# Ledger of designs, part 262: peptides against a protein of PDB entry 9IZ0

Target 1, 345 residues: chain A of PDB entry 9IZ0
Amino acid sequence: ITCLGSNGHTYKQLVKGGNDDLRQDAVMEQVFEQVNGFLRSYRKTSQRNLSMRTYKVIPLALKTGVIEWVQDTIPLGEYLDSAHKVYHPKEWSLSTCRKLIAEKQMEDLETRLKVYDLVCRHYRPVFRHFFLESYADPVQWFTTQTNYARSTAVASVLGHVLGLGDRHGQNILIDKTSGEVIHIDLGIAFEQGKKLPVPECVPFRLTRDVVDGMGITGVEGVFRRCMEFTLETLRREEDSLLSVLEVLRYDPLFSWLISPLRRMKKQKMQLENFNQPESGNITTDASRDPKIQRNNVSGESEAERAILKVRQKLSSTLSVEASVGELIRIAQDPSYLALMFCGWS

## One batch from the design tools (peptide; made by RFdiffusion4, then SolubleMPNN)

Design b2_p24_7_s4 (from b2_p24_7, 14 letters changed)
Fold by OpenDDE base, seed 3:
Structure b2_p24_7_s4 (fold): chain B 345 residues (1-345), chain A 24 residues (1-24)
Amino acid sequence: as target 1 above (345 residues)
Amino acid sequence: EEPILSVEELPEKKSAREIAEELL
């Protein structure tokens, strides 16, 4: 739908219906707006305009809502698939890489590392080309690449602290005007992504293409410093952040567990990339939507565990620099990336 | 052919679950 605002501007909105619970996305966007308040309060973060890019979500019912349509965006994974075909037309297709990683998913770490390296050699990073193609002016190029590194740093710290899962290239939008990242489909939070059939073993997405977009300094420039300033701000506002999360503990609209439907949808998307369509009529009798007996006791225990994990991640036991250094190391470690559904780009 | 990370530079054989638990 298109709405005319009171300011005379037209706004596109997506009316989403079906099996996706927008209430989790709406709650996570509210947490990000509170964190953006903290980032504006401190000089080190406010001077750099550090923020998590948000989008408006209005849940209307259990499975329906209105989402702000973010104009001038592209999914990271859509850009990368297109750019790899243009810049490296002799390399492996994304489907070939996915198939090879999938066929070896049940193998040992040594075999999976060999397969990951083989994929990496036949599918090279191209995300630097986004900035080179989109911005002919050197000042605009530098500004947008800087905004990308800044927004990725904020999203990486928040992704780690809040345990945001499912951060694949289709759930990350790139703003073509600012170069900023926008994270969508936030229904996997508080480490519930580790409970997927292919567990998310990294604190945030820092793949070779995500790094290639940061330019010649990679992670050792704007990105690292902006992660440090973001984590410093969140450590100072620990009690404020935990108070926001305690409100969510008692929110009957929030689910601390992955939705069984979302888990099945993600599992099906993971499995459909493994199996060629053998025309087997798996008449899974989809008729009994098991009434999600929210065992309140299990949700409350998971909420308490999630808040404890957030507190542990905000611990001042290590310096900000040491903590960020370790997070960057882990997020780039081939031993973890080789276990991912798409760790090579 | 640039060598893959040498088999000697491979970390100890951990399961995907143990790796996910170390990141917890």
Scores: peptide ipSAE 0.000, ipTM 0.256, DockQ to the pose 0.016
Fold by OpenDDE base, seed 5:
Structure b2_p24_7_s4 (fold): chain B 345 residues (1-345), chain A 24 residues (1-24)
Amino acid sequence: as target 1 above (345 residues)
Amino acid sequence: EEPILSVEELPEKKSAREIAEELL
């Protein structure tokens, strides 16, 4: 919808209704604004204008709200699917790649690695072309590619620390003006991605296309250094960050657990990729609600475990450089990427 | 005839070095 603001400006707004908990998004955006405060206060991060891109979320009801329309954005996955068809028209389709990975989803690591490598050889990165297409001016090209690397670095560190899951290409927007990444749909946090039917094994999204967008330096340069400065800031502000998270421990509206509905939706999407379209009326006999054993782990015990895990991720046991180096290694490791859901590629 | 915006209102062209140092 388009709303006229009290200032006379027209704002596009997305009205989201349904099963999506916009309160969780709103709370995570508040955490990001606090982190942006820390990034602005620290010289090494403020000089580089490091921030997590945020968007306004106004929850109207338990499952309904208004989201600020992020103008001039495209979902990363939408751009990549289009760009692969243009730049690599002789390579495999995304659907073929996803099918091959899905068919081997229950196999051993060695088999999954062979399939992942095979897919990688027939589906090459293209995201560097986003910057080449969008910016005819070399200064604007370089600036936007840098903004992309910087914003991706902040989002990668913060996403790891907060344990953000479900970072598929439709939940990452690219700002076509700045080159910055905007993370949306924040309903999987605090490592709840590991509770998905296919567990998330990587700390953040650093797929081949995400790296290709950083240009010729890849992860080595702006991205690595901005990760280091971001992690240094978060370690410095550990007590402040933990205090923000402790407030959420007592928020009765914040869910530290993945919603059963979201888990079921993800499970269904994973199963639909296994079944050929047999026209069988799967009467969704809603009666076989698998008794998701509500392990009545009190929401408090999950919050405490989440906060302890954030503290553990901010530990100074390793240097910032060593910690970032290990995170980058794991996020790019084929042994972890081959274990991801077929929609991760 | 598009109005030539005066060079003075362009934010100081950070040198390629200052840009590189801010990017580093």
Scores: peptide ipSAE 0.000, ipTM 0.246, DockQ to the pose 0.015
Fold by OpenDDE base, seed 2:
Structure b2_p24_7_s4 (fold): chain B 345 residues (1-345), chain A 24 residues (1-24)
Amino acid sequence: as target 1 above (345 residues)
Amino acid sequence: EEPILSVEELPEKKSAREIAEELL
């Protein structure tokens, strides 16, 4: 839809109808705007313009809403698939890599690590080329790569703290103008990604391609320092952040649990990608809406557990540097990445 | 003045989410 604003400007908007809970996305975007307030108020984060990139979500009904069309973006996974074909045309296809990982999904960790290493050797990182191709001016190149590392650091800390799941390459957009990351499809939060058929094993996405986009310093430059400043800000604003999350505890429209429909959809996708090539026509027959009897008592107990997990992640028992160091280590650990659906890119 | 909602049918460029749902 193109909307004419009261200012005479036309705005492209995406109307989503169907089985997606856009209320979950809208609530998470509101949490990100509050966190952006904390990042603007704290000198160390404000001086670096650290923010979680947000987009407007207007829920019209439980399963219908308007999403802002984020112009000049590309999904990370779309760029990576195209760039691997260009820069490494003799390497394995993404479909070959997925098939090999999938065929070993039920095997032991040792077998999965061997397959992950094999895939990694035949599918090398290319995301550095996004910045080299897109920006001919060295200052613009350096600025956009810096913005990428900064925005990825904010998204990584905030994604860990809020327990954002389903962080695959298509749920991460790259802004082609700024180099910043934009996280979309926020309906898997508060560690509900651990309840997926392939459980989320990493605190955030820090795959080889995500690191390759940071340039020659990798994680040891702008990224690590911006994670530290972001975590320091969130620890300082713990009570403020917890107060925002307590409001969600009493929102009857908010879901602290992964939707059974969303779990089943992700289960089907993760299972259908074992068997079928490129046939894109999923006619979702809309007819069987199971009455989601939200037992209120189960929702409150899950909200309390979620808030307790946020508080535990903001604990000052470890230094900011030690906490960030361990998060970066776990997010890059092959023993966790080999368990993921797509841990190689 | 009523906001003229022109529904431009953007050609079925699979949303980043539909591309994601096919690539998951």
Scores: peptide ipSAE 0.000, ipTM 0.264, DockQ to the pose 0.239; fails the geometry check
Fold by OpenDDE base, seed 1:
Formats: sequence, structure tokens, C-alpha cells
Structure b2_p24_7_s4 (fold): chain B 345 residues (1-345), chain A 24 residues (1-24)
Amino acid sequence: as target 1 above (345 residues)
Amino acid sequence: EEPILSVEELPEKKSAREIAEELL
């Protein structure tokens, strides 16, 4: 919809309705606004203008609300699919790569690694071309690529600390003006992505295309250093961040657990992305719901576990450099990426 | 009297050194 503001300006807005919990998105955006306060107060992060890009979410009811339309953006996955067809027209399609990974989801790690490596050889990175094509001026090119690496670093640290899941290429927008990343659909947090039918095994998305967008230095330089400064800021502001999360512990409307319905919806979307409608009666015998023991873990006990995990991720037991080094290693490890729904791009 | 469009002072172009020091 397009709304006329009281200031006489027209604003595009997305009305979202259905089973998606906009309250969780609104809460995560509020946490990001607080973290942006910490990043502005700390010299090493403020000098680099480090921030998590946010968007306005107004929950109107438990499952309906208004979302700000982020202008001049493109989903990362949409850009990558289009660019890959242009730059590598002889390589495999995204659908072929998805099919091969899916066909091997139940196989051992060795078989999954072989298929992942094969897919990687037939689907090469292209995301560097976003910056090379969009910016003819070398200063603008360098600035936007730097903004991308900086914003990706902030989002990677926050995504790890808050345990953000469902970080596929359609849930990551690229700002065409600034080169910054914008994370959307924040409804899988506090490591609930590990409870998906395809468990999320990486701390954040650092696939080959995400790295290709950083330019010649890849993860080394701007990205690594901005992760370090962001983690240093969050460790300094640990008590402030935990106090913001404790407010959510007392919100009876905040869901610390992925709902069975949302899990089933994500499972169905994962399966439908594999099913072209070949007319085969795959009776999905939905009757074998494994009795997920409803551990009557009170929502309070799951909140306490989530906050404890955030505290553990902010622990100063390892240096900032050692912690960031290990996160980057895990996020790029083929043994984890081969287990993901889309770890190759 | 043509309104002198005040050229908003473009924020001082950070020297290649200041950019490098912000990147380091």
C-alpha cells in the first residue's frame, strides 16, 4: 500500500498477515536499535559508522502488521540467481543444485561433501559483479563494497549472538544505493534454526557469494576487523544487552520457541522448492509426526536458556580475535555448509 | 539577485590515508 504521511510525503508499506509472527520481527528490530546505540557510543564502531540496518515494523495484532517498504533494495538470492545466469550461462541452474543437495540430505557426511563440492564447481560465485556493474565511479565502488563488508560483519555478529536463523538469500536484502545488507523475517531467533527439518549448523551466512561481494580481500581486512569491533562493543555492553533481553522474558506474547506450525510451514516451503509438480502421488504421510516430547518447559525456562546462551557467546574466555577467527572458520567450513539447505551460494 | 545556492560544503573528502586508517 501507499500511505500519505502527516508530513505530506508518500510512503510505500507492506501489509503482512497470516501465520508469521510480526511481534518477533518488531522485538528483534527494537534489539537492533539498542545495539545501534551501543555501536554509536563506542569509538571503534562509531568511527566506521557500524550499524545494523533496521526497518519499521508495526504489529497491529498477534499475526498482522505493517512493515516499512525498504526502497532501492533487492533480495541477495534474486540478484545471485539473475547474475549467475548472465555470467555463468553454461553452469548448473539453481534448481539443479538444490535438487542434487536434497537427493543426498539423508546420506552420510562424506557423500554430502562430495555433492556440495560438485555443486560448488558447477555454480561459481558472482556477487562481486553487483558492485562492479552498479558503480562506474571507483570511489563509489570502493565505498559501497566497504559498506557491504561492514554491514555484513555487524549482521554476522548480531546473527550469531542472537541466534538468528532462516538466513537464506531471500531474507537478506542488498541496498542498491549504499551496498549495505538488511536482514528481514526475524521470526527464527535464539538458535531455533537448529530445530528446523534441515538444522542450521553455521553461526551466520558466510557462503562463497557472500564472501565474493567483499572483493579481493574476502573475509580478511574490513569484514574481520568490523566483526572484531562489533563483538568488542557487545561484550562491553553485555549487561545492557541482557537487560533488554530480560524485558522479553516477562512478555507473555514473545515466543522463545519456534511454533510447530511455523516449523511445518518452513518444512513445506523447503519441500515445495524441490517439487516441481511432477504428478507423482507422494502421499506425505504427515501422520508420522515424531512425538516431539512436549517437554512442558515453561516459556520462562526457554527464555532463561536463550539469555544464558547469549551470555555464553559474549564470554571473554577467548580473545575477540580468537572468537571471530573461530566464527569465520565455522561459517565457511564445508562440513557445515554441505549440511545446509543452500550452503554453496 | 540570483539566489546564491550555497554549495553545501561537501564533507571534507577523507584523505586516502584517513580512509585507510578507518579500514585498518
Scores: peptide ipSAE 0.009, ipTM 0.284, DockQ to the pose 0.016

Design b2_p24_8_s1 (from b2_p24_8, 14 letters changed)
Fold by OpenDDE base, seed 4:
Parts: C-alpha cells; structure tokens; sequence
Structure b2_p24_8_s1 (fold): chain B 345 residues (1-345), chain A 24 residues (1-24)
C-alpha cells in the first residue's frame, strides 16, 4: 500500500497477513528504539552514530500488520546468491551446498566439520563486492563499508543479548545507500532459535560473507571496537534495558516462546530442502486450531527465564573486551557453524 | 544452447554431489 504521511511524503508499506506474529516484530523494534536512545546518550557510541537500524511495524491484529517498505534494500542472501554466480561461476551452487550440509546433518561432528570445510572451499565469500560494485567513489565505499561494520556490530551485540534467532540471509537486509544492515522477521528471540529443528549454536551471524563485507580488517578494528562500545553501553544501561523488557513480561500478546506453528513452518522448510519437488499436494488442513490453553504460569516462568538470561549476558564478570572476544570466537567457530543450516556464507 | 548447457551442468553437479556424499 502507499500511505500519505502527516509530513506530506508518500510512503510505501507492506501489508503482511497470515501466520506471522507482527506484534513480536513491533515489540522488538520498540526495544531497539529504546536501545538507540542509550546509544545516543553514551559518548563512545554517539560519536560513532551507532544504532540498530529500525523499521516501522504497525500491528493491526495478532497476525496482520503494516511494515514499512524499506526502499533501496536487498536481502543479504539474495545479493550473495547472485554475486557468487558472477564472481565464482565454477564453484558449487548454493543449492548444492545446502543439499550436502543437509544430507549430513544427522552425522557426527567430525563428519559435519569435513562437509562444512569442503563446502567452504567450493563456495568462497563474495560480500566485499557489494561495496566495490555499489560505490565508485573511494570515500563513499569506505563510508558505507564502515557503516556496514558498525551496524553489524550493534546488531550482533543486540542479537546476542536479546537472543535473536533465525538470522538467515533473507532476514538481513542491506541498505544500498548507507551500507547499514536491517534485521527483519524478529519473531524468534530470547534464545528460541535453540528450539528450532536445527538449533542455533552461534550468538549472532558472523559467517565468512558477513566478515568479507567488513573489508581487509575483517572483524578486527571497526567491528570489534563497535561491539565493545555497544556492549559497554548496554552494561551501563542494564537496569533501563531490563525495565523495558519487564514491560513485555506483562504484555498478554507477547510470546516469550516460539510459536509451534512457526517451528513447524521452519521444520517444513528444512525438510523441503531435502526432497526434490515431487508434486505432492500436502493439503495441511490448518483447520484444527488446538485450544492451547495458555497456562499463564508457563508464560511468566519463560519471561523470567528470558530476563535472567539477558541479565546474565550483561554480566560484568568478564571485561567488555574478553566478552566480545569470546562472542566473536564462538560466532566464527567451525564447530558451531558446521551445525548451522547455512554457516558457510 | 545455454539452457541445455545449464541442464548438463546441473546433472554433472548432481552426479558429483552423489559421488561426494558416497565418499564422505
């Protein structure tokens, strides 16, 4: 839809309907706006214009709402698939890599590591080319690459702290104008990604292509330092952040748990990548809404557990540098990435 | 020509993938 704003500007908006709980996205965007307040108030983060890029979400009903159409964006995964075909036309296809990782997903860690290493050798990083193609001016190139590294650092810290899951390449947009990352589809939070059929084992997405976009320094420099400053800000504002999350504890429409339907949808998507398209009309008769009596007691216990996990992640037991160092290490560890649905790019 | 070569490359890729899966 196209809406006329009160400022006289026309905005394109996406009306999303169906089974996706846009209220989760709207709530997470509100949390990001509050965190952006903390980042603006703290000298080390404000001097670098550190922010989580947000988008407007207006929930109209439990499963229907309006999302701001972010113009001039591309999904990371869409860019990477297209760029890989251009720059590495003799390497394996994304489908081949997915199939191989999928077929060995039930094997031991040693086998999965061998498969992951092999896929990595036959599917090289290309995300550096996004900046080289899009920006002929060296100053714009450097600025946008810096903005990418900064925004990825903020998103990585927030993604870890809030336990954001489902961070695949279609849920991460790149702004072609600024180089900033925009995280979408925020309905898997508070470590609920660990409850997916393929559990998420990394704190945030820091795959080889995500690192390749940071340029020659990779994680060392802008990214690491911006993670440190972001985590330092969040540790300073711990009570403020926890107070924001406590408001969600009492939201009867907020789900601290992954929706069974969303888990089944992800399971189906993972299984459909195993089977060649036999044209079997599986009419999933979605007509039996099981009256899930939301036992209020279970929701409060999960909210409390989630808040306790956020507090634990903000703990000052380790230095900011040590904490960020360990997060970066884990997020890049082949032993975790080999277990992921798409850890190679 | 391009479409046939894409189908041949897909078949070569599927066969190579089968051999790879059998060797791992």
Amino acid sequence: as target 1 above (345 residues)
Amino acid sequence: DVAKRLEELKKEEEEFLKELIEKL
Scores: peptide ipSAE 0.011, ipTM 0.324, DockQ to the pose 0.044
Fold by OpenDDE base, seed 2:
Structure b2_p24_8_s1 (fold): chain B 345 residues (1-345), chain A 24 residues (1-24)
Amino acid sequence: as target 1 above (345 residues)
Amino acid sequence: DVAKRLEELKKEEEEFLKELIEKL
């Protein structure tokens, strides 16, 4: 829809209805705005304009709402698929890579690592080309690549701390004007990504293409330092962040667990990416309602576990540098990436 | 000067990334 503002400007808005839990997204965006307050208050993060890019979500009901239209953006995965076809036309298609990883999903780690390595050799990183092709002016190029590395660092720390899942290339937008990342579809949080059919084992997305966009220094430049400053800020504001999350503990409409609908939707999308549509009439016998044993873990007990995990991730047991170093190591480890749905790009 | 050096760094980065990719 297009709305006319009281200022006489027209704003594009996306109306979503059905199975999208826009209330979960709206709550996570409110948490990001509070974190942006902490990042603005702390000198080391404020001097670098570090922020999580947010978008406005107005929930109208449990399954309906209005989302702000994010102008001048592209999904990372859409860019990477198009760019890979242009810059590496002789390499494997994304569909071929997905199929090979899929066919070996039930195999041992050694076999999965061999397939992951093989896919990586036939699907090379291209995300550097986003900056090289989009910005003719060297100052704009350097500024936007720097903004990308900064924005990715904030999103990586915050995504780890809040346990954001489902960070595939379609849920990460790139702002074409600033180079900043915008995370969308926030309904998998507090490590609920580990409960997906393909468990998420990395703290955040730091795949080869995500690193390729950081420039010649990769993770060792602006990215690492901005992760350190972001984590330092969140550790200083631990009590403030936990107080924001404690308010959510008492929201009867907030889900600390992945919704069965989102789990089923993701399972279906994963399965549909494995099956080319052979036009076979799969009579969906919708009659097997999986009695998900609601183990009567009170929603309060799951909230308490989530808050405890946030506190553990903000622990000062390790230095900021050591903690960031370990997070970067794990996020790039082939032993984890080979187990994921799309760890090669 | 700064703009010229940034254009040189852009080329150096493009070449380095090509070489890195050819070695992978």
Scores: peptide ipSAE 0.000, ipTM 0.291, DockQ to the pose 0.019
Fold by OpenDDE base, seed 5:
Structure b2_p24_8_s1 (fold): chain B 345 residues (1-345), chain A 24 residues (1-24)
Amino acid sequence: as target 1 above (345 residues)
Amino acid sequence: DVAKRLEELKKEEEEFLKELIEKL
């Protein structure tokens, strides 16, 4: 929809209708605004303009709402699929890579690592080209790439701490003007991504293309340093952050659990991304719904577990540098990325 | 030639910008 503001400006807005819980998005955006307050209050983060990029979510009803249309954005995955076809037209298609990873999903780690390596050799990173194409001016190129690395660092730390899942390339927007990342579809948080049919094993998305966008320094320099300053800020503000999450514990509308419907939707989307319809009438006999054991875990017990995990992730047992170093290592580890739905790009 | 020189200039610029990033 297009709304006319009281200021006479027209704003495009996305009306999202369906099974997507816009309340969870709205709540997570509120948490991000609080974290942005902490980042603005801390000199090391404030002087670098570190923030989690937010967007306005107005829930109108159960499963319906208005999302601010983030102008001048592109999904990371859309750019990468397009750019890969341009820069590497002789390499494998994204669909071929997905198919090979799926065909080996039930195999041992060694086999999955071999397939992941094979896919990586036939699907090279291209995300550096986003900056090189979009910005002819060196200062704009540098500024935008720096903004990308900074925003990715904040999103990576915060995404890890809050246990944000479903961080695929369609749920990460790139602002074409600033180079900042915008995380959307926040309906999988507090490590509920580990409950997906393909469990998320990485703390945040740090795939080869995510790194390629950081330029020639990769994860070293701006990204690492901004992760460290962000984590230092979140550790300093631990009690404030936990207090924000405790308010959500008592919100009867907030779901600390992945909904069975969302889990099924993600499972179906994962399967549909593998099945190009060869035109065979596969009667999906709907009769084999695996009896999802309704573990009657009270929502309160899951909220408490989530808050305890946030506290554990903010622990000062390791230095900020050691903690960030380990997070970067795990997020780039082929042994985890090979287990992911799309760990190669 | 022009494409190669453009790639060299981009690489020189990337190295210069790396040094700037390391100083930030």
Scores: peptide ipSAE 0.000, ipTM 0.278, DockQ to the pose 0.015; fails the geometry check
Fold by OpenDDE base, seed 1:
Structure b2_p24_8_s1 (fold): chain B 345 residues (1-345), chain A 24 residues (1-24)
Amino acid sequence: as target 1 above (345 residues)
Amino acid sequence: DVAKRLEELKKEEEEFLKELIEKL
């Protein structure tokens, strides 16, 4: 939809309808706006203009709303698929890599590590080319790559703390003007990604292509330091952040759990990404609702557990540097990435 | 040419990042 604003400007708007609860996206965006307030108030983060990029979500009903269309963006996964075909035309296709990882999904860790290593050798990182292609001016190149590393650091800390799941390359947009990352589809939060058919086991996405975009220093520079400053800010504002989350505890419309329907939808999308479109009418025989015993864990008990987990992640038991060091280590560990749906790029 | 310019840009990046880290 195109809307005419009261300022005389036309804005493109995406109307999203269906089984996706846009209220969860809107709530997470509100949490990010509050966190951006904390990042602006703290000298170390404010001096670096650290922020989580947000987009406007207007929920019109439980399953219908308007999303701001972020102009001049590209999905990370779309760029990477295109760039990989250009720079590495003799390497394996993304579909071949996905197929090999899927065929070995039920195998032991040793076999999955061997397949992951094999895929990594035949699908090399290319994301550095985004900056090299887009920015001929050295100052603009450095600025945009720095903005990418900074925004990725903020998103990585927030993604870990809030337990954001489903962080695949189609749910991460790159702003072509600033180099900043924009996270979309926030409907999997508070570690509910661990309940997916392929459980998420990394704190945030720090794959080889995500690192390749940081330039020659990789994680060792702007990214690590900006993660440290962001985590330091969130630890200082722990009570403020928890107070925002406590308001959500009393929101009867907020779901702290992944719905069975969302889990099934994500499972189908994972399976459909493996099936080339053979034109087989998969009649969705909607008749076998598996009686998933709703363990009547009250939504309140799951909210309390989620808030306690956020508090635990903000604990000062380890230094900021030690905590960030461990998060970066885990996020890059092949033993975790080999278990992911797409851990190689 | 492109490979040489890429190595020059990597060196410029390393120097710039060093200067940024020193200002950080």
Scores: peptide ipSAE 0.005, ipTM 0.300, DockQ to the pose 0.014

